Peptides against a protein of PDB entry 7PB4. Designs and how they scored, part 78

Target 1, 105 residues: chain A of PDB entry 7PB4
Amino acid sequence: KMLNIKEYKEKLLSTLGEFLEDHFPLPDRSVKKKKKNIQESSVNLITLHEMLEILINRLFDVPHDPYVKISDSFWPPYVELLLRNGIALRHPEDPTRIRLEAFHQ
Target 2, 218 residues: chain B of PDB entry 7PB4
Amino acid sequence: DALQMAVGYFEKGPIKASQNKDKTLEKHLKTVENVAWKNGLASEEIDILLNIALSGKFGNAVNTRILKCMIPATVISEDSVVKAVSWLCVGKCSGSTKVLFYRWLVAMFDFIDRKEQINLLYGFFFASLQDDALCPYVCHLLYLLTKKENVKPFRVRKLLDLQAKMGMQPHLQALLSLYKFFAPALISVSLPVRKKIYFKNSENLWKTALLAVKQRNR

## One batch from the design tools (peptide)

Design b1_p23_2_s2 (made by RFdiffusion4, then SolubleMPNN; from b1_p23_2, 15 letters changed)
Fold by OpenDDE base, seed 4:
Structure b1_p23_2_s2 (fold): chain B 105 residues (1-105), chain C 218 residues (1-218), chain A 23 residues (1-23)
Amino acid sequence: as target 1 above (105 residues)
Amino acid sequence: as target 2 above (218 residues)
Amino acid sequence: VSESDKLTLRLLVEELVELEAEL
């Protein structure tokens, strides 16, 4: 039973990864040059997959404080996407912290 | 069952002929209160009763009691909230009922099934910041709803003007801090770094009920 | 992003969380 769940989890993670690459890719770095208002922050943005992984891990590793601090590596549209679709919640006392929604609670 | 009879009474209204209108109303209200606090209400029951509470069909005391027992068993329909907000626009409810509704909306926010239509009402909620009685609760609601797309220059100006008028209120600072997070270029003023945002605890009225709902849905 | 893609994203994440909770 546990082996089947692990295998299924791995398959699901792979499917999610492919889905995110196809439908929610990071903006191409090439568009940096022309529009002045993109803050030139040299910060490497993480993928939506990596962001979700961080949030999931935090939920299970620290269930009493499942909040993750939003870093400069978090692309703001991804944060908004998660918050809009009920995947993540903002901390009631700290707008810089978000958690994964506890779907199993 | 007794709850269906009670909901039906509020929906259809009192049959004119009963001499004991007040006793009947109280009986049905107690039935709703008892079920809501013990088990929560179904989304359909909340849809009916929430609209009744805000429609002005009954007196303020009855509306207040109905609204206080709008506790979900599982979820609240977004459509029910949208309809409720439409009643706020008609102005048939008291100021105290409006305050209670915003407190309820904040307390029950996580139990609302969807937020897409509620997010479209952002402008309406933002306009309600001008009401001094509503302002603390509306700030809390907006703190929950605000997306980057909502952070516009005119809203920043309105918040700063409101802060200038009312002083540095914790609830306004919380909302401004969120606005600065989404659009730092629009807020040149150094906001005091408050690590802790303190809203008035709107949940206090429903705290026990919400704990019970969360326990039943585990 | 389509509304369908947003829903799919939510469902996939929910399922992952459920699976993780079973491990």
Scores: peptide ipSAE 0.449, ipTM 0.397, DockQ to the pose 0.295
Fold by OpenDDE base, seed 3:
Structure b1_p23_2_s2 (fold): chain B 105 residues (1-105), chain C 218 residues (1-218), chain A 23 residues (1-23)
Amino acid sequence: as target 1 above (105 residues)
Amino acid sequence: as target 2 above (218 residues)
Amino acid sequence: VSESDKLTLRLLVEELVELEAEL
């Protein structure tokens, strides 16, 4: 039973990865839109997959404080996507922190 | 079913022929209250009763009691909330009922099935910040609803004006902190680094019920 | 992003969380 769950989890992760790459890719940074003071912070944006992985891991690793601090690597549209679709919740006391929704709780 | 009869009574109104209208009303109200607190209400029942509570069909005391028992069994329909907000625009409910509604909306926010249409009502909720009695609860609601796209210069100005008028209220600071997070360039004012955002505990009225709902849906 | 894709995303994440909880 446990082995089957692990195998299924791996398959699901793979499916999710492919799905996210196809439907939720990071924008190509290639469009040199003009240098207005958007802090071109050289911060590498993480994929939505990586973001979800961080959130899921935090939920299970630290269930008493399942919140992740939003970093500059978090693409704002992804954060908004997760919050809008009920996948993530904002911390009630710190708007810079989000958690995965505890769907099983 | 006793609940169906009770809901039907509120929906259709008092049948003329009952000499004991008040006793009948109380009986049905107690039925709704009992079921709501024990088991929660179905989304359809909440749809009907929430609409009634805000329509001004009954007196304030009855409306207040109905609204207090709007406890879901599972989910609340977004459409029910949208309809309820439409009644707030008509203004047939008391100020106390409006306050209670916003408290309810915050308390039940996670049980609302969808948020898309509610998010479209952002402007209406934001306008309600001008009501001093509603302001704390509306700030909490807006804190839950606010997306980057909602953070506009004119709203920032309004919040700062409210802060100037009302002082540095914890609920306003919470909302402003969120606005600053989304659009730091729009808020030049140094907000005090509050380590803790504090909203008035709107959920206290339903705390036990919400725990029970969460336990049933596990 | 289509509404269908958003729903699919939610469902996939929910299922993944459920599986993780069983592990």
Scores: peptide ipSAE 0.450, ipTM 0.396, DockQ to the pose 0.308
Fold by OpenDDE base, seed 1:
Parts: C-alpha cells; sequence; structure tokens
Structure b1_p23_2_s2 (fold): chain B 105 residues (1-105), chain C 218 residues (1-218), chain A 23 residues (1-23)
C-alpha cells in the first residue's frame, strides 16, 4: 500500500514538474545589463516546482506553523500566482510569510 | 483551407467590422462540423477547438456544437484533455456542457494518446461524483481510470455514502465492484456479482463517427 | 499563462497534497 502511494507520488511529482517547466518557466535571465553598477546580487531564483515542494514539506513537517518565509529566491510573480489562485495563503499578521492552502480542511 | 479559416476564426475571435457576424459564425461552424464528421479533426484542431468550447468565449449553443464535433482523425492529445478539465473549474461553461464533456471524454477515451496526466486528475474526477448530473458519466470515467493505488478508505466511504443517498445505481455498483476487486478488505459489503457492467451509452452520440475513425485507422 | 493552465496547476497541487496526507 505505502509503496504504491510513493510510486504514485513520484509519478505525480514528475508530471507536475514537466507541467511547470512547460507552462510556468522562469523568465529568461536576459536582464538587459543597463549600466548602473548596482551589485544586483544575482539571487538564484528557484523554480515553481521547488517553491511548491517547500510549501508542501512545511505543511506536513510543521503543521502547527505551516508558513514559509518569502525569500529573495522566490520569484514575485510565482508568489502572486499561488496567492491569486488559492494555492497559497498569506499569513494574516506577517505579509512576508505564506502557507500552502489546506485543500483537505 | 476552409477548415483552417474556420479554426482560425474561433481561435482569434470575430473580426469587429463584419455586420454579418452570425452568418460568418454559422459558416465556420458548419465547416468544422462537416470535416469532423466526414474525416475527423487533427489533434491540433481538437486542441484549439476543445479549449474554445469550454472557455466560455462563445455561447452555450455554439460550445455544444463545437464539442459534439470533437471527433479525432487519429488521436486526441492528453494535454488537450488536461486543459479542458481546467476550464471545468472556471465555471464559465454550462452544466449541460460539462455533462457533454464527460460523455465525450468517455466516448473518446481510447483515442487519447496518453493517460498519465489524466490519471493524476483522478481526485478531481472523483470529487465530481457529487454532481447528480455528472455522476453516471464520472463513474464510467473512473471505472476506466481506477488503479489499485486510487482505491483509498476515504474514497470507499464516499462511494458507500453516495450509494446510501442515491440507491444502488448500476454505475456506482460497477465502480464499487472494481474497488472491491483492487481492495477487498476495504469493502465488507456483499456486492451482487454482475456479469455485465452497464454504463449509460455515452458513446451513442458518436457511435457512427467512432466506427468511421476505427475503420480509417485500420 | 492561460487561465486554464492556472487551474490545472491548482488541481495538480490539490491532488499532490491529498496524496501526501495519505502517507
Amino acid sequence: as target 1 above (105 residues)
Amino acid sequence: as target 2 above (218 residues)
Amino acid sequence: VSESDKLTLRLLVEELVELEAEL
């Protein structure tokens, strides 16, 4: 039983990954080098898949505080996508924290 | 090509300036219908038109006619079906369009190229069992999709509760029998051994077309 | 990204969460 669920999970994750790569890719890093010397710390943006994985893991690992702090690695359009589509919720007291929506509650 | 022009019309929408919008719409719709029933549609044409039929871009009458002519020449892309299911969640299509879509999905099931992503939508389809109008067709779809890994205690409870509410419907019994086959320990209820599984003839709308498709692909 | 794709994303995530809850 557990093995079948794990296999199904892996298949689901794979399908989700492919879907996200096809439909929700990160923007091409063609940041036009406009001239100004601001050390834009090349913050490595994470994929939407990685972001979802973090949110899911937090929900199950820390169910009493399922919120994840938004880091600079979180591409703002992905955060907005998750919030606007009811996939994630913003913390009521801290706008820098988001959680996965409890779809089963 | 007349078909390409018709598909392009539905994709791009009506060009503002034509006074005879309804005549143009009807012309293109008839073109699609004629080609679909005679030869079937290419996977790309189905992808475009199926999305349009469920998006709410056009009225219910037009959407119904488009959906009725979603007949493949060869195959239907799984991605087209996944996109179509996503439109069901938006609620821009009518209840009748949803019913027709599930009937179509069951009828065309063997012509869908892959099932991996559709199988991942199992939970969504299962949730749609609560809709009385969809329930018979969703049961048929789930009967085609259900694997051992999908048979969970909570889904068994939901099916038994639904049976208690709706009675011993043939389509529910068929699905429960399959569940019992995969997980006999979860279903203590004696199900009548039905030698024949009876689903509503969802295929009747496309029976002639499906026979023609099968003959062309031999 | 189409509205269709956004809804598909939600459905896939919901199914994944349901699956995780069963583990």
Scores: peptide ipSAE 0.436, ipTM 0.443, DockQ to the pose 0.451
Fold by OpenDDE base, seed 2:
Formats: C-alpha cells, structure tokens, sequence
Structure b1_p23_2_s2 (fold): chain B 105 residues (1-105), chain C 218 residues (1-218), chain A 23 residues (1-23)
C-alpha cells in the first residue's frame, strides 16, 4: 500500500508539474527592458509548482501554524490564483502570510 | 417534514384565514431555528429563507431571527448570496438587518461554494464602506475578497479619506495593509506594521454552530 | 487561464494533499 501511494504521488507530481508548465507558466522575462526605473527586483520568481510545494510542506511540517510568509519570489498572480480558487487562505491577522487549505480535514 | 412545512409557510406567506397567525409564525420560526442550530440547513432552504429575510416580507424581528439561523449543513450557494445582495440594493431591509447580513456573510464565507459572482460585487461592497455601522464588517469582507485588480487608485483615495474622517480603525488598517501589499506604489503613507489584524469577531454569533458544521463536514 | 484549468489545478492540489496525508 505505501509503495503504491509513493509511486502514485510521484506520478501525480510529474503530471502536476507538466500541467503547471503548460497552463500556468511564469511570464517570459523576454519583454524588452524599457529602462524605466522600475527596480528590477533581482528576485527570481519561483514557479507555481515550487510555491505549492512550499505551502504543502508547511501544512504538514507545522500543522499548528501552516502559514507561509509571502516573499518577493512569489509572483502576485499565482498568490491570487491560489486564493481565488480556494487552494490557499490568507492569514486573518497578517496579509503577508498564506496557508494551503486543509482539504483533508 | 416539520422543516418543509415551516419553509413553505415562509415562502407562501401566512394564509389570511388563520386566527392564530402569531402562534403559527412562532411555531414555524422555532422549527427553523431548532433544525438550523442542530443540523444546519440545506442550500435550498438557505436560498429560500435568506431571500425572505431580506425581502421585507416579514417584520424586522422575524427577519433578524431567520437571518441568525442561516447556518448551512454543508454549503451555501453563491446565487443565494447574490440574490441577498440584490435585496440590499432594493433597501427594504433595516440597517440592523444589513449589519447582520454582512456579519453572516463574513462568518459563512468559507461555506459559500463559489466566489466568482461575489467578487463581481466588490464595487457594491466597497461603496458600503461609507456606512459607519457597516464599515467594520465590510472591511472584513473586502479583506477576504480583495484581489490585486481591485486595488485601484480611486479606491485607495477613498480608503485614505475614510481613515482621515474616522481615524485609524483596526479594520480599516487591515484593509489598507492588504491594499499596500498588492499595490505598494499606490500607498505612500507608512502604515504601522501591525503584526495583528483585528476584525470584530463576526463569527461570535455562530461560533458554536460553525464548529459543529466543520465537525460534520470533516 | 480557462475556468477548466483552474478547476483542474484545484483538483490536482486536493489529490496531492490527500496523498500527503496518507503518507
């Protein structure tokens, strides 16, 4: 049973990864540097896959405080996507913190 | 079923010929209250009763009692909420009923099946910030609903103007902090880094019922 | 992003969380 669950998890993660790359890609950095002084926050944006991984890990590692602090690496549209679709919740007291929804509870 | 008879009574209205209208009303209201607090109501029952509570069909006391027992068994339909908001626009409900509705909406927010249409009502909710009685609860609702696309310069100005009028209210600060998070360039004012956002606990009226609903749906 | 893709995303995440809870 456990082996089958692990194998299924790996397959699901692969499927999710491919799905996210196809349907929820990061915006191409290639849009021309028009030099307006927007501080190119040199912070590399993480993929939606990496964001979900962080949220899932936090939910299981720290179930009593499952909230993750939103960093500059979090692409705002991804944060909103997760919140809008009921995948994540904002902390009631700190708008800079989000948690994965505990679907299993 | 006693509940079906009670819901049907509220839907169809009192039959004119009943000599004991008040006793019949009270009986049906107690039936709804008992079922709602014990088991919750089905989405269809909430759709009917929520519409009745906001339509002005009954008196304010009855509407208040109905609205207080709008506790879901599982989910609330988004359509029911949209219909309810439409009644707020008609203005047949009392100010106290409006406050109670916003408290209910915040308390039951997680039980609403979808949020797409509710999100389209963002502008309506935002306009309700001007009502001093609604403002704390509307801020909480907007805190739950606000997306980056909702954070516009004109709304920032309105929030800052509201803050200038009413002072640094915790609920307003919470909403402004969220706005600053989404659009830091629009809010030049240093907001106090309040680590703790305090909304009025709208859930207090339903706390026990909500715990029971969550336990049944787990 | 289509509404279908958003729903698929939710379902995939829900399933993943359920699997993690079983491990």
Amino acid sequence: as target 1 above (105 residues)
Amino acid sequence: as target 2 above (218 residues)
Amino acid sequence: VSESDKLTLRLLVEELVELEAEL
Scores: peptide ipSAE 0.448, ipTM 0.397, DockQ to the pose 0.310

Design b1_p23_2_s3 (made by RFdiffusion4, then SolubleMPNN; from b1_p23_2, 11 letters changed)
Fold by OpenDDE base, seed 3:
Structure b1_p23_2_s3 (fold): chain B 105 residues (1-105), chain C 218 residues (1-218), chain A 23 residues (1-23)
Amino acid sequence: as target 1 above (105 residues)
Amino acid sequence: as target 2 above (218 residues)
Amino acid sequence: VSEEAEQRLRLLVEELVILEAEL
């Protein structure tokens, strides 16, 4: 039973990875050129996959405080995507913190 | 069952010119209250009763009691909330009922099945910020609803104007902080770095009931 | 992004969370 769940999880992660690459890719770095005044914050944006991994890990590693602080590496459209779809929730007292929805509860 | 009879009474009104109209009303209201607090109400029951509470069909006391027992068993339909908001526009409910509704909406927000249509009502909720009695609760609701797309220059101006009139209210600060998070270029004002956002009545009237609902749905 | 893609994302994440809870 556990082996089957692990195998299925791995398959699901692979499927999710492919799905995210196809439908939710990071914006091409090339669009950086034109608008001068956006501080080229050299902050490497993480993929939506990496963002979800962070959120999932936090949900299970720290279930009493499952919130992740939104860093500059979090692409704002991804944060909005997760929030609007009910995948993530904003902290009621701190707008800079989000959690994954506890779908297992 | 007793609940169906009670809901049917509120929906259809009193069938018989019973001499004891008030006793019958109280009986049915107590039935709804008892079931709601013990087990929660089905989405369909909430749909019916929520609309009744806001329609002005009954007196303010009855409407208040109905709203206080709008506790879901599982979920609240977004459509029920949209319909309820439509009744706020008609103005047949009291100011106290409106306040209670917004408190309820904030309290029950996570139990609403979808948010897509509610998000379309953002402008309506934002307009309600001008009501001093509603403002704290509307700010909390908007804090839950606000997306980057909702953060517009005209709304920023309105919030700053409200802050100028009402002072630096915690609920306004919370909403402004969220606006600044989504659109820092629109808010030049240094907001005090509050470690915690405080909304008035973060402990809602339903806290105990909602904990019980969450425990039953686990 | 299509509404369908967003719905599918939710379902995939939901399933992943449920599976993680069983591990």
Scores: peptide ipSAE 0.630, ipTM 0.698, DockQ to the pose 0.318
Fold by OpenDDE base, seed 5:
Structure b1_p23_2_s3 (fold): chain B 105 residues (1-105), chain C 218 residues (1-218), chain A 23 residues (1-23)
Amino acid sequence: as target 1 above (105 residues)
Amino acid sequence: as target 2 above (218 residues)
Amino acid sequence: VSEEAEQRLRLLVEELVILEAEL
């Protein structure tokens, strides 16, 4: 039973990864190299896959405080995507924190 | 009738003694789903099932499936919607269930028989704008409900504060544009002239079903 | 297309969370 669940989980993760790459890719940084030397701190945006992984892990690792702080690496449209679809919830008192919906409860 | 048996099962709850509770539950869910998508549900059936879905009587997965099949044959009773909103106040439903309910409410808005009591809930819906998960759908709902009498200075301030916090969202801009239409003196800020109001297509979950309902009622 | 994708995303995440809870 457990082996079958693990195999199914791996298959599901693979399917999710492919699905996210196809439908929710990061915007191409068309860095038009306009020369302005502003050290735009190249905040490395994480993929939606990585964001979901962080949220899922936090939900199960710290079930009493399942909230993740929104960092600069979180692309705002992805945060909005998760919230509007009821995949994530904002903390009621701290708008900088989000959690995954506890679908297993 | 299989549908009456299914609705009766959800209303009365699972009879304790059946070893096959999950199989029975699934059978009745499938019955409701099949009828709802093919023919729609009567107003009385929606009244019962909508309240069950929001009461917390069943698990989140079951409640979600019930809500997804709340498709009217003809009309939805306003009283059913008011009762449903009362369950949202009790807080026994998940955040995902709340989002789904607001999506449903927007999608089914034209099928609700009356709007007088729903309009009285304007303040409650407006308070839900603070929830980022609900905000897009609540803005759409408020766009449908807003009358000149609802446009108050304190609500304008709250919307501008939300825009400052969340950025210029299309759904907030749509609502602010409507507020400016009703009370131009309250909104000094130049809003970008968007020719098209774009709310998220909350209807897409039910688009095919809604088309079928409209075709049957012609 | 985008809305169907968003719905599918939710379903995939929901299934994943349920599976994780069973492990």
Scores: peptide ipSAE 0.651, ipTM 0.417, DockQ to the pose 0.257; fails the geometry check
Fold by OpenDDE base, seed 2:
Structure b1_p23_2_s3 (fold): chain B 105 residues (1-105), chain C 218 residues (1-218), chain A 23 residues (1-23)
Amino acid sequence: as target 1 above (105 residues)
Amino acid sequence: as target 2 above (218 residues)
Amino acid sequence: VSEEAEQRLRLLVEELVILEAEL
């Protein structure tokens, strides 16, 4: 039973990965807007897949404090996407923290 | 064999150089349809064609016709169904194709060789209850799949919420009655004792073909 | 991004969370 669930989880993760690449790709960094001076802190944006992995892991690893702090690596449109679709919830007192919805509870 | 050539065409895709791509496609599609309705398809042929129908490789009209002729000669591999569900997750198929797939899955349920992995997809199917177009067919599928272990408090809440939103639908009532049977303590609401479980007749599209399959396998 | 794609994303994540809870 557990083995089959794990196998299915892996298949589902693979499917999610493909789905995210097709529908929610990171913006191509190639739009070098030539604007000179602002230190484009080359913040390495993480994929939506990686973001979801972090949120899922936190939900199960620390169920009493399932909130993740939004880092600069979190692309703002992804955060908004998760929030507006009820996939993630913002912390009531700290807008810089989000959690995954506990769909299993 | 004409069928092997047709399946190979769908698997490998159209050869670029064919001037009359549409006529070739139609010829191969008719070959598959004729064999499927007359004799059924082998499990391997269903594996290939079912994946093609759900992958988005072809247009919706072609995918719909392929899916309608997914009639087994003997059995359908569980692995083919699991792969098909994975394609539903990717969402390269139309909403109408999804509805047709669930209708097909219910109609062909008894011809699937094993149910162990399909039972693990219970949560995915359950999540699809939120789609109003899928809901009647998903309820029927879940009615076939539901075990005591699947009846969890959160799923009961979701079904009751769905009933509050959509009203007392016969298909939803059938599923809730099954849930109450497995876990009476989770469902305090008195469900009307329906003597007959009524699902939309998903089998209607394949009724004649299914009778023929059952006769060949006796 | 289509509304349909966003709905599918929710369903996929919901299923992953449910599966993880069973593991």
Scores: peptide ipSAE 0.648, ipTM 0.420, DockQ to the pose 0.422
Fold by OpenDDE base, seed 4:
Structure b1_p23_2_s3 (fold): chain B 105 residues (1-105), chain C 218 residues (1-218), chain A 23 residues (1-23)
Amino acid sequence: as target 1 above (105 residues)
Amino acid sequence: as target 2 above (218 residues)
Amino acid sequence: VSEEAEQRLRLLVEELVILEAEL
């Protein structure tokens, strides 16, 4: 039973990875210099996959404080996407912290 | 069931012939209060009673007591909230009832099943920021609702105007900080970094009941 | 992004969280 669950989890993670690459890719940095979209070029943005991994790990590692601090590596549209779809929740007292929804509870 | 009889009384209204209308009303109100605080109310019961509380069918004292006991057993239907907001537009409820509704909406926010239709009401809630009595609670609600798409230049201007009028209130600062997060280019003003956001404790009225709901749903 | 893609994202994450809890 546990082995089957692990194998299924691995398949699901693979499917999620492919799905995120297809539907939610990071914006191409290659768009030309001219328009002052002050996305300050210096911060390495993480993928939505990496963001979800961080959130899932925090939910299970620290269930009493499952909140992750939003870093500059968190692309704001991804944060908004997760919040909009009820995948994540904002901390009631700290706008810089989000948690994954506890779907298992 | 005593609760079903009580809900039915509020829904259908008092039968004309009862000499003891006030005693009957009080009995049914106490029944609803007792069940709501002990067990919570079903989504259907909240749908009915919330609409009654905001419709102006009863007096302000009764409406206030009904609204205070809108505690879910499990979930609140988004449709119930949308209907409730529609009653706010009609203006048959008192100012105190409006304040209480926004406090309730903030306190019960996590128990609302969906947020899609509530998010469409963003503009209506934002317009209510102009009411000085509502402003702290509306800021808290907007802090929970705000998406990147809601952060528009005209709303930024309105928040800055409110700040100029009222000063740097903690609730306005919380909302502005969120706006700056989603749209940093729209807010050139340096905002003080607050590690903790302090909203008025709207939840305090329901704190014990909400703890009980969370314990029952575990 | 299509509404369908966002719904599917939620479902995938929900399933993943449920599976993680069973582990």
Scores: peptide ipSAE 0.626, ipTM 0.706, DockQ to the pose 0.306

